Peptides against a protein of PDB entry 4M9S. Designs and how they scored, part 46

Target 1, 135 residues: chain A of PDB entry 4M9S
Amino acid sequence: SRGLVGVECITPYSYKSLAMALQRCVEVLSDEDRSALAFAVVMPPGVDIPVKLWSCVIPVDICSNEEEQLDDEVADRLKRLSKRGALLSGKRMPVLTFKIDHIIHMFLKHVVDAQTIANGISILEQRLLEIGNNN

## One batch from the design tools (peptide; made by RFdiffusion4, then SolubleMPNN)

Design b1_p15_4_s4 (from b1_p15_4, 7 letters changed)
Fold by OpenDDE base, seed 4:
Structure b1_p15_4_s4 (fold): chain B 135 residues (1-135), chain A 15 residues (1-15)
Amino acid sequence: as target 1 above (135 residues)
Amino acid sequence: PIDPKELFDFERVEA
């Protein structure tokens, strides 16, 4: 699997202080939202990503018989994350998308478990191939 | 299944 491209970003806060603030934010998340945030690291920063693509990597452990319900659950999680500062930025038009900024992405690259990142990248690549072959 | 609380290692930043 391909590694994520390194990104440099300027922040008005020291990285340590920002990381501490973000750590506190992560610690108060539910398990579901925390998992969603962890796997957000596999997405390219600064890009409006449709919910369908987010659903390729966001883990959902609920029983769902329909893919539509899966997308709705993912959307709900991402919406909750978007209400927490700069974690995510949501956009409803022209289609529902979410974006992770460069600073949050850099933070996640440092703190998310390496195996989780590797798994997420592999899953994303696999799902993209499947989507590409089916379209 | 990985414990969601174990998905993050903040010591990597603090070190």
Scores: peptide ipSAE 0.437, ipTM 0.828, DockQ to the pose 0.583
Fold by OpenDDE base, seed 5:
Structure b1_p15_4_s4 (fold): chain B 135 residues (1-135), chain A 15 residues (1-15)
Amino acid sequence: as target 1 above (135 residues)
Amino acid sequence: PIDPKELFDFERVEA
């Protein structure tokens, strides 16, 4: 797989303090939202990503085969994550998108299981290819 | 599938 190139960032906040705060944040998430956050690391930081593309990597266990229901479920998870502050930021117009912060992305690269990241990137690449070929 | 609780390892973060 080609993989995505991560962006390094500089922050005035203490790295240790951020890590401690994020650990507490992750621990109180539901299993579904925690999984969504983990796979958010495969997206490029600072980019407004439409829900359709998020649905390519965020796992959904219970959902109908209808694409609209899948996107709605993913959107709900991302909305909940966006309420946790720096984790994600949502934009409703012109289209519904979500963006992962540079600092959060950098942190996730360090703490999310490496094989999980690799698998997520591979799945994203495969599904993007399918989308491109079927349109 | 990986247990969501095992997706994160915060000990990897250096102070």
Scores: peptide ipSAE 0.439, ipTM 0.830, DockQ to the pose 0.540
Fold by OpenDDE base, seed 3:
Structure b1_p15_4_s4 (fold): chain B 135 residues (1-135), chain A 15 residues (1-15)
Amino acid sequence: as target 1 above (135 residues)
Amino acid sequence: PIDPKELFDFERVEA
């Protein structure tokens, strides 16, 4: 899908129309994909982020504890999100990454539960620290 | 665990 990078809301009407469209997109997602989208808000917008880092915050309820299987399941969820409008942009080469657009990120910051955002940031910080200490 | 339907508040946007 085409990213919305560089697109600006010219009027309040444009903003509300976009928000309504995004709301409809969120409402038709599966529970697991909707959860993944919510936690995507903890990532910085406009940055190509490897799946390994996404796996630090995307909740996976039913999966093997093996790192390889975890990354694969996270990747599948992010791929599904990338096929729905401009929610995410995926790149396969040279490394599999996903990026959240500034407009989508701004929308998520506005609608996602504040406690969910805080928890997601805390979890990301902790897991990044662990990764850094193990390398 | 949070209900996926409770993860989002769209009323804030429409207000």
Scores: peptide ipSAE 0.436, ipTM 0.830, DockQ to the pose 0.576
Fold by OpenDDE base, seed 1:
Structure b1_p15_4_s4 (fold): chain B 135 residues (1-135), chain A 15 residues (1-15)
Amino acid sequence: as target 1 above (135 residues)
Amino acid sequence: PIDPKELFDFERVEA
């Protein structure tokens, strides 16, 4: 393996062992949660990000297009991911946020389809601009 | 849209 350099993290696992464990976690996810995890790579690591911003990139096609319902569905998916070990960290107070750690982000950068990453970043930038113009 | 099962390539990590 290439190894993980330049990232400071605390883990009981070696890089390879952690990657194998993460692969197993990804493989047992539902299609919905797996898609959510893939697009999580576009977020900056180590930052507590509000659900509203996550909703800009997490694909949701099974519920209403109403903003409130969309955010709730995204939150549910992120909550499920946060229960899968170190995939995400949720914080309820003062505001509901989720954070992707550096180690998980580095893993995703290696395994997620490159075109998916590029598209996700473009979509995030576009939707952030739209939000900024409307508020 | 791409199949969620095709979003990941783990061979890049194992190399």
Scores: peptide ipSAE 0.432, ipTM 0.827, DockQ to the pose 0.630

Design b1_p15_5_s1 (from b1_p15_5, 6 letters changed)
Fold by OpenDDE base, seed 4:
Structure b1_p15_5_s1 (fold): chain B 135 residues (1-135), chain A 15 residues (1-15)
Amino acid sequence: as target 1 above (135 residues)
Amino acid sequence: SLLPASELFDFEAVL
């Protein structure tokens, strides 16, 4: 279900204006960063999520199977997104985490392809299960 | 398979 985790009060006008601004922001992203942003929708908003968990859903095309390189590449993408203002908020200590804001998350839930969201959630759940079983 | 980045977003759903 596509419910809001938190209570938000946004007027239709404010939402439309924000959506227009966000659309422009998304359109100027690279394909890689745009993809990363799309899959950010599968994360719960307002929660500091470790890069390791982001790497479960952010699509990365790397020539290496090294897990460290994957996390670093994901982190770089998320860092770039965090520099776009309200898209993401990064926190370096105690562990590198990124958080998606409720408003941005709500926007993404409406504009990201529904099948992409569903697939992303499925992938996240599967990979979390695998991590949980291995630890 | 995942959609190309150019097809991931539909802004007309909101605007």
Scores: peptide ipSAE 0.420, ipTM 0.813, DockQ to the pose 0.627
Fold by OpenDDE base, seed 2:
Structure b1_p15_5_s1 (fold): chain B 135 residues (1-135), chain A 15 residues (1-15)
Amino acid sequence: as target 1 above (135 residues)
Amino acid sequence: SLLPASELFDFEAVL
């Protein structure tokens, strides 16, 4: 197993205060965006992750099974999340990526259902293996 | 299968 190295995050906000603010933010999301946020917990924090990898874990059931459309839908969800405070940050260059910060990731680790986290990690590992085998 | 979005979060774990 490979360990992830985390960096300690320093914030002027109390954890409890931030958690309350984040709870309110999560509660006003659509069901689709809220689900996307839940699965964001499986990604390593502080890393710019390409949309292709996000699409491995973000649940999408409303669009066609065409890969391009799936990636677009995932990107749209992540873009919306990036507009909601500090939930995500996006970069367009050199490629479209999204990053979850350590504080948000720590919050999600505490509040997202444990089985959801476990399932998400398993799905990510499986799909990464499939991608790797096709290279 | 995925849990409903309303069941994905437990905020009492932090608050």
Scores: peptide ipSAE 0.420, ipTM 0.814, DockQ to the pose 0.594
Fold by OpenDDE base, seed 5:
Structure b1_p15_5_s1 (fold): chain B 135 residues (1-135), chain A 15 residues (1-15)
Amino acid sequence: as target 1 above (135 residues)
Amino acid sequence: SLLPASELFDFEAVL
């Protein structure tokens, strides 16, 4: 089955004004929240993703080796991002998940450093394999 | 190594 190359239609007029607004939103974030937003680009848009999978790519300085504390810290960052307009949307039921919007994802693909995106994808793949092998 | 937050974004690519 030939994967339909989805033509991402960048509408230039709505995009420039939106890009300027989003740039200002990113600039006022804390360093921690800005880093979390950058790595959100590695997730597929429009999909409700559980916090456990977000924790595979969101950079956190862990003071404790407890896995539960990592997920809580990641969840807090994602919650803060979800309060900043359309950056993320959260669902609490049936489980806590976060979703990146298609428009925000498209913006991030253009402004996040290419090496950062590549590294994030690699890290996600490695950690998913580790999770799969431990089950 | 992860890049610092100040180096993660390049907005001139879109503007």
Scores: peptide ipSAE 0.420, ipTM 0.814, DockQ to the pose 0.571
Fold by OpenDDE base, seed 1:
Structure b1_p15_5_s1 (fold): chain B 135 residues (1-135), chain A 15 residues (1-15)
Amino acid sequence: as target 1 above (135 residues)
Amino acid sequence: SLLPASELFDFEAVL
């Protein structure tokens, strides 16, 4: 078990009650949406992140190798998550972005498998380097 | 390697 270390944010809800509510939300997700949520923990909280960057870490199994299809599929998953309470916040203008709030991020840091988090960070770093080399 | 979705979460860590 992983204990809570430090105070990352202030909430009017008890951490335990919020965690129970979030657990219930996670349990009813599809496997693909649950995976997307798990890997959302590698993003910095409180920042509007473009879909293109989300696509670097959200696992997608698509038949087509088209990048456009990948981004669209990732966007669809993130949109579904944004409709599940406070899991994500979507913003359409000026460009489509999604944000994970500090409270949700704190929850994920404590419940997502540690190796999954480490792998996700490594994947993000690698893909950001690749994007930088191609631009 | 990536874990299956069913193994990604451990809620007993915080509940």
Scores: peptide ipSAE 0.417, ipTM 0.811, DockQ to the pose 0.655

Design b1_p15_5_s2 (from b1_p15_5, 7 letters changed)
Fold by OpenDDE base, seed 1:
Structure b1_p15_5_s2 (fold): chain B 135 residues (1-135), chain A 15 residues (1-15)
Amino acid sequence: as target 1 above (135 residues)
Amino acid sequence: PLLPASELFDFSATL
């Protein structure tokens, strides 16, 4: 079932104001959280995405190959982002998920490096296939 | 190779 994505409309003025606010938010992020935000653009907007899927695209340098540690680190980054205005929204039940709003997603598509977006999508597709083959 | 986090964003087109 394709969820009906609600059409969100912003005025040019609202967009400009939001862009300035978002730029300020991005500038104060750590490198880790900023990277996480950049790769959030590869996710569909308005959908509650489980941390497991976020971990497929959020870049994390972990010393161990433990999947549990990866998910925890990704969750921590996304939690921090969710506490910064409208960057993300978190939901704890029934499963820990995070959602990127449509307006924020549109902004990210405009400001994130195009090659980074393309690479992120390719990585997500590849890792989803790997998950599907291992299950 | 991933770009440095500081180079992932370009705001020149929005501001």
Scores: peptide ipSAE 0.455, ipTM 0.821, DockQ to the pose 0.572
Fold by OpenDDE base, seed 2:
Structure b1_p15_5_s2 (fold): chain B 135 residues (1-135), chain A 15 residues (1-15)
Amino acid sequence: as target 1 above (135 residues)
Amino acid sequence: PLLPASELFDFSATL
């Protein structure tokens, strides 16, 4: 069954209302969580992404070089974002993953700085290559 | 250098 990608025709009004609501949500975030949300735009929407891959792009100022601490810190940020409803959807089992909704992703594409998006994509690509070469 | 979080978003962009 070809899943009809239902073009949910978001009415301009619904979009504007959602955008305003999302803007308010973003404005009240901490700098750390807001940064995490910005870089979430580099992920494909509607896909459950493992925390390890999120950790490739989410900026974390960690004093420790321990990889496990990086994933935990990233997970905590993503968890906080997921508690704000439509921003992210967390899934604990079978593997801890987070998914960005298509509507949220579309919003972020319009409001996140273009250079930030480009940089995030480049960083993700580079780190994925590094992971692939180390496997 | 990463942009400050406050500069990551531009809500004046055409929505």
Scores: peptide ipSAE 0.455, ipTM 0.821, DockQ to the pose 0.565
Fold by OpenDDE base, seed 3:
Formats: C-alpha cells, sequence, structure tokens
Structure b1_p15_5_s2 (fold): chain B 135 residues (1-135), chain A 15 residues (1-15)
C-alpha cells in the first residue's frame, strides 16, 4: 500500500480531494476512535511515540483503576486507527509506538476544535510534568 | 469535560 507520504499536493484540487477523503474516514469511525483521532493532533508529527505517552492524551473512560489496563485500551484504539489507511503508523519493535504523519496532522489542525487542541496540550504538559517529578 | 465526538470536528473550513 503506497502511503500518502509520496503525494505532494501539487495542486489545490488534489488537496481538496484528500481532505474530502479524510473527512469520510473520520465520519465512519466509532465515537471512541474518532475522539482518539482528534486528540492525536497534540502529538508532534513524524515521531514514533510510545503508547505510554499516547495514554496521557487519549480520552478513555477508566473502567479499571489499573494503569496497565489503560495502556492496553489506548493501544487497541490506536491499532484500529492504524488500520484506517494513513491515519496512524504503528511499530511493534523494539517498543510499541505510533506515529502521525505530517499530512494527517496538518488536516487535523484545520478540522479539530481549537479549544479541544488547547485543552489536550495542557493536559499533556501537566501529565508529563507529573511523570518527570516522579522519576 | 470532553466534548462529544460529533462536536470535536468542524469540516466547514475545509479548503
Amino acid sequence: as target 1 above (135 residues)
Amino acid sequence: PLLPASELFDFSATL
């Protein structure tokens, strides 16, 4: 499967067609997967991010108090998103990571609610500080 | 409070 990495949007028309295709992909997601995708915008594009860091921003209704179960649930959501074309790219080795591509990230920055993005960044920063203080 | 998933996206600004 040729990843969208090679599609230089040379024309505005190509960009519009890509945006329409991505919109359709978002519309067919479940509510939980769509929410996960929205918050993926807070991550830097093109970087392999460990699941533990994704769990800091992906909204999960904690049915269990165990942190390990949270990471597994987040991983499952990200895996489902990775099966939807170019939305995410997963790597299993050496550690399970997920990456958002630049094109998808650019799309999300334009369509995700601005307040949601700001809140997501704030939450990530707070949780990273907490992790840093405990190490 | 997290917004419902239906309110997280606005495609009206799609270029």
Scores: peptide ipSAE 0.454, ipTM 0.823, DockQ to the pose 0.600
Fold by OpenDDE base, seed 5:
Structure b1_p15_5_s2 (fold): chain B 135 residues (1-135), chain A 15 residues (1-15)
Amino acid sequence: as target 1 above (135 residues)
Amino acid sequence: PLLPASELFDFSATL
């Protein structure tokens, strides 16, 4: 499925002040949470995404052999990010999901390393195919 | 391999 490249318009007036504020927010994050935020850019904005799909792209260095523990670790990182301004919003019902804000997504597309974005998309696609083939 | 967190962001284009 070819994702429609939506033309995102960046408004220069609010963007500079927002960029400075967001840069400071990113700088004070832990390495783990900062990495999670970087890879959040691969998700479509404004969509409630279940934790299982987030776990396909959020890097975790130490994980138990249980899939449930991976999801819990990812959920904890996303929960911490959701407490930092409008970066992410979480919903508990009907299932635990997280959504990236459109404005934050536009910011991330401009500041996250292009190769990192490309790699993240590739990894997501591969792991989604694996999940689909195993069901 | 995943990049270190310190190399994931470049703010030079926005500021």
Scores: peptide ipSAE 0.453, ipTM 0.823, DockQ to the pose 0.590; fails the geometry check

Design b1_p15_5_s3 (from b1_p15_5, 7 letters changed)
Fold by OpenDDE base, seed 1:
Structure b1_p15_5_s3 (fold): chain B 135 residues (1-135), chain A 15 residues (1-15)
Amino acid sequence: as target 1 above (135 residues)
Amino acid sequence: PLLPAEELFDFEAVL
C-alpha cells in the first residue's frame, strides 16, 4: 500500500516564516549537529530511516578504534536534532529510526550547498554498495 | 574536519 503522503500546501508567506525560523534553529546548533542536519538532505523525506543508514552519510570524526561507536554517536546527534522542533522525528520502536519531514527536506534542498548534497549522495551510494558487498 | 556553517548553508537562497 503506497501511503498517500499528504501534499502539505505551503503558502509563500508560510514558507518564508518557516525558513526564517529554521535558519535560527540551524544557527544555534553545534557544528557537529549542524553538519548532521546538512547531510540529512540526502535521505528521502517522510521515511523512517534506521540509524545504520544515517551513519552512512552523517560525518563523524572518529578514530579507527572508535568505529564501533559510530552508530551511537550518530544516534546522539539525530536525537538532539529531533528535540529541535520539526527538524527530525525519532522512533524507538520497533527499531531506532529517524525521519526528515517533507517541509524540512524542502528547506534543506534550497539552503544546503549543492556540492555538499552531491557529495553526500555519492557517499551514501558508495557505502550502501560496500554494505551490500560485505553481506 | 567539519565544514563551517557558512560553507554548508546559504540561507540567502530562500530569504
Scores: peptide ipSAE 0.408, ipTM 0.811, DockQ to the pose 0.499
Fold by OpenDDE base, seed 3:
Structure b1_p15_5_s3 (fold): chain B 135 residues (1-135), chain A 15 residues (1-15)
Amino acid sequence: as target 1 above (135 residues)
Amino acid sequence: PLLPAEELFDFEAVL
């Protein structure tokens, strides 16, 4: 069965067990993929988000002069995260999008550093304004 | 530069 979408945490024990499993999943990620997952918390849960919008908040250290290469690098990271069970869900058609589920998003809100979340939101807001002004 | 995991995540907040 794909994803935690049907898992209602009915007991505190079930919640703790899920949190422990998610912690282990995060710990085995590469530094790049772990950073991408941290910043995924700034996206609204349950929404299919285009890669272009993910690229506004996912940190990429590689200096690419081409915006197209940036989106490809972000897409690769998100794809790897989507292969880690319920962390993300990807759709290729009609356009490439990724979605974070509510339960994963709730977990991230509790464990990701508060300053990291605040910075990510500010960056997203700024980039969205820039995109809006260029249209 | 990417931050270490211990700077991005605090799992003791939940566990």
Scores: peptide ipSAE 0.406, ipTM 0.810, DockQ to the pose 0.517
Fold by OpenDDE base, seed 5:
Structure b1_p15_5_s3 (fold): chain B 135 residues (1-135), chain A 15 residues (1-15)
Amino acid sequence: as target 1 above (135 residues)
Amino acid sequence: PLLPAEELFDFEAVL
């Protein structure tokens, strides 16, 4: 069974209005939250992703020797983004996860710098390999 | 260091 590659069809008229609204939302974010949103594009849409995996790509300038503090800082950023409505959806049970919406992901794929996306994917792949090799 | 919004986003690609 060939998996139907879902054709992401952007409806042009609804998209321009949505894009303008989303641009305003991005512009009012803090530098930290805006950076987190940019790198959210590397995650697959519609999937509940645990904070540990988000921490692989979300840039944090806090030099903490404790891995737990890094995850907490990432979680706080993702929580703030989730309060903006359609950007992210958080679930607390059974494990804290965040999910990017399909329409937001589609928007980000078009507006986030291509080199930033490529770098984010490379960083994620590298860190996943490291996690996999240490288990 | 965190990149500024103008380096991370290009809204003219969609707008």
Scores: peptide ipSAE 0.406, ipTM 0.810, DockQ to the pose 0.489
Fold by OpenDDE base, seed 4:
Structure b1_p15_5_s3 (fold): chain B 135 residues (1-135), chain A 15 residues (1-15)
Amino acid sequence: as target 1 above (135 residues)
Amino acid sequence: PLLPAEELFDFEAVL
């Protein structure tokens, strides 16, 4: 029996206020960081996710073909997001991971374009399958 | 090219 993850019942008012605050945070991001934040919605909330898995969904337009450079670029974006309030939480040890909180995830799930979410999930599933088959 | 914020986000869905 997985314990009921306490549905933090945010009041509609608190939610609206939070949404407005988060909207302002999103609006001041660069296009790259904003895109990274949008695709963060495809990750499960409350889980420390390794950068390698984030790199499966975070869009990077201009990066070298080296996987290591991709992870570094993704990590830099996620680091910047982690410095923007409570958008993400990063851990360096034992492995560099980032976590999206439930409240931020809930916000993103409502405001991110539905097709973007669907595409992100599809891409993640495909790349996870490829990783799993190559190991 | 990355989509602009206005195409990635719809804040009116929550506000």
Scores: peptide ipSAE 0.408, ipTM 0.812, DockQ to the pose 0.520

Design b1_p15_5_s4 (from b1_p15_5, 6 letters changed)
Fold by OpenDDE base, seed 5:
Structure b1_p15_5_s4 (fold): chain B 135 residues (1-135), chain A 15 residues (1-15)
Amino acid sequence: as target 1 above (135 residues)
Amino acid sequence: PLKPASELFDFEAVK
């Protein structure tokens, strides 16, 4: 296969070497962190995204009346991912946000299950609409 | 429905 398409971003790393390194990184993740990483592909790359928006797509089994706990759990998962190389970048000030890099995003688009991506986008859109309507 | 974590990634797509 052609592998990663360089149209979306330019990387100084060799494609094959980068793909192998990222594959190994994904394989050692826990099921929870691996799931979080998969759904990270739903977010636009290069944008600092608040935890509240990440919580719209990251799968967590917490009761709906515990919204604060949901955000905390999501934040913990994203924080762990940010400590694993270039997977995510976190910012604490002025607001806690996480950002996925263009290179990682491009990789995820190629390897994450297509139906999972589609479902994630649909879920995000639906929940954003609900948030907007409840403002 | 959500797939299990073991089925979320296919690395053959980049080989």
Scores: peptide ipSAE 0.564, ipTM 0.894, DockQ to the pose 0.628
Fold by OpenDDE base, seed 1:
Structure b1_p15_5_s4 (fold): chain B 135 residues (1-135), chain A 15 residues (1-15)
Amino acid sequence: as target 1 above (135 residues)
Amino acid sequence: PLKPASELFDFEAVK
């Protein structure tokens, strides 16, 4: 499997303060949104990622397998996360995209379960291959 | 297998 491009950053924020703030944010999330945030670490930070690609890694187990519905459900989760401070940044134009900040990504890399991260990368790679094969 | 949402994060790693 290929690794994703990632950049580590130096944060001017207090490490302890930022970690505590992130923990507080995570604790108030629903299971759905918490899962979405966890798998957000799979994406490269600082890049506007279309919802279609987010849907390749964010697990959705309660919706139908209709692609349109999956994208909408994922978009809703990401929208909620984008309203939680610096967790995500949404952009509606030219297309609906979401971006994870470098700082948030850095902390997620340290606190998200390592196996979950590995699984997320594998899932993304698999889904991308499927998309390529179906085109 | 995916872990439950309650076990996805470990903040003791940074505390």
Scores: peptide ipSAE 0.567, ipTM 0.895, DockQ to the pose 0.570
Fold by OpenDDE base, seed 2:
Structure b1_p15_5_s4 (fold): chain B 135 residues (1-135), chain A 15 residues (1-15)
Amino acid sequence: as target 1 above (135 residues)
Amino acid sequence: PLKPASELFDFEAVK
């Protein structure tokens, strides 16, 4: 997988304290939401990403193959995550999008399983190519 | 195959 172009950011929060806070947040998530958060690291930080693109990488086990159903399920998960502090921020207009902050993304890159990240990137790339070929 | 949700995060690496 190619990976993403990263950016550095400066934060007044201590690395340890923020990591601990993130850990506590992750521990109270459902398995579905926790998985969604893990794969959120695949997205570029600071960018409002449409749900359609999130659905390319967020794992959904029990859902119809219908695109609308997939997007709805993914959106629900991301909405729940957006209610957990700085994990995600949602925007409803003009299109429903979600954004991962730079600092959260940076921490996720350090704590999320490296193979999971690599797999997620590969899956995203493949699905984007498929979308591109069909357009 | 995807790892279980319980194995997706490793916070010991950052503590």
Scores: peptide ipSAE 0.569, ipTM 0.895, DockQ to the pose 0.598
Fold by OpenDDE base, seed 4:
Structure b1_p15_5_s4 (fold): chain B 135 residues (1-135), chain A 15 residues (1-15)
Amino acid sequence: as target 1 above (135 residues)
Amino acid sequence: PLKPASELFDFEAVK
């Protein structure tokens, strides 16, 4: 039983107002960026995650099979999301990372399709295992 | 199979 460590998130926004604002933000996203945001819920909140790890779960349908191109495409999507308020925050140094805040993560856990979340976690775990074994 | 982007979110869950 993974104890849900209840992280209390203090926000100046009421839950209802925040949810409405976030809903509006999600609705205006492109399908690609919306998908990226959905799978962002798979990542632990409050942690600066390298793009390479994001690329393990962010779906990319059309781009080349080259890993570099995949990372670039994922980075572009995450950059666009980071420009939309509190959805993500990015850092370029020392390495390019993105972080999802706890409040956004909590929102996503409630609204993103449960099966999608489960699949995303499974995919991440599998790909992390593969990365770990190849090193 | 991954669901379409239009089906990834259900905002009724937060009401």
Scores: peptide ipSAE 0.562, ipTM 0.894, DockQ to the pose 0.572

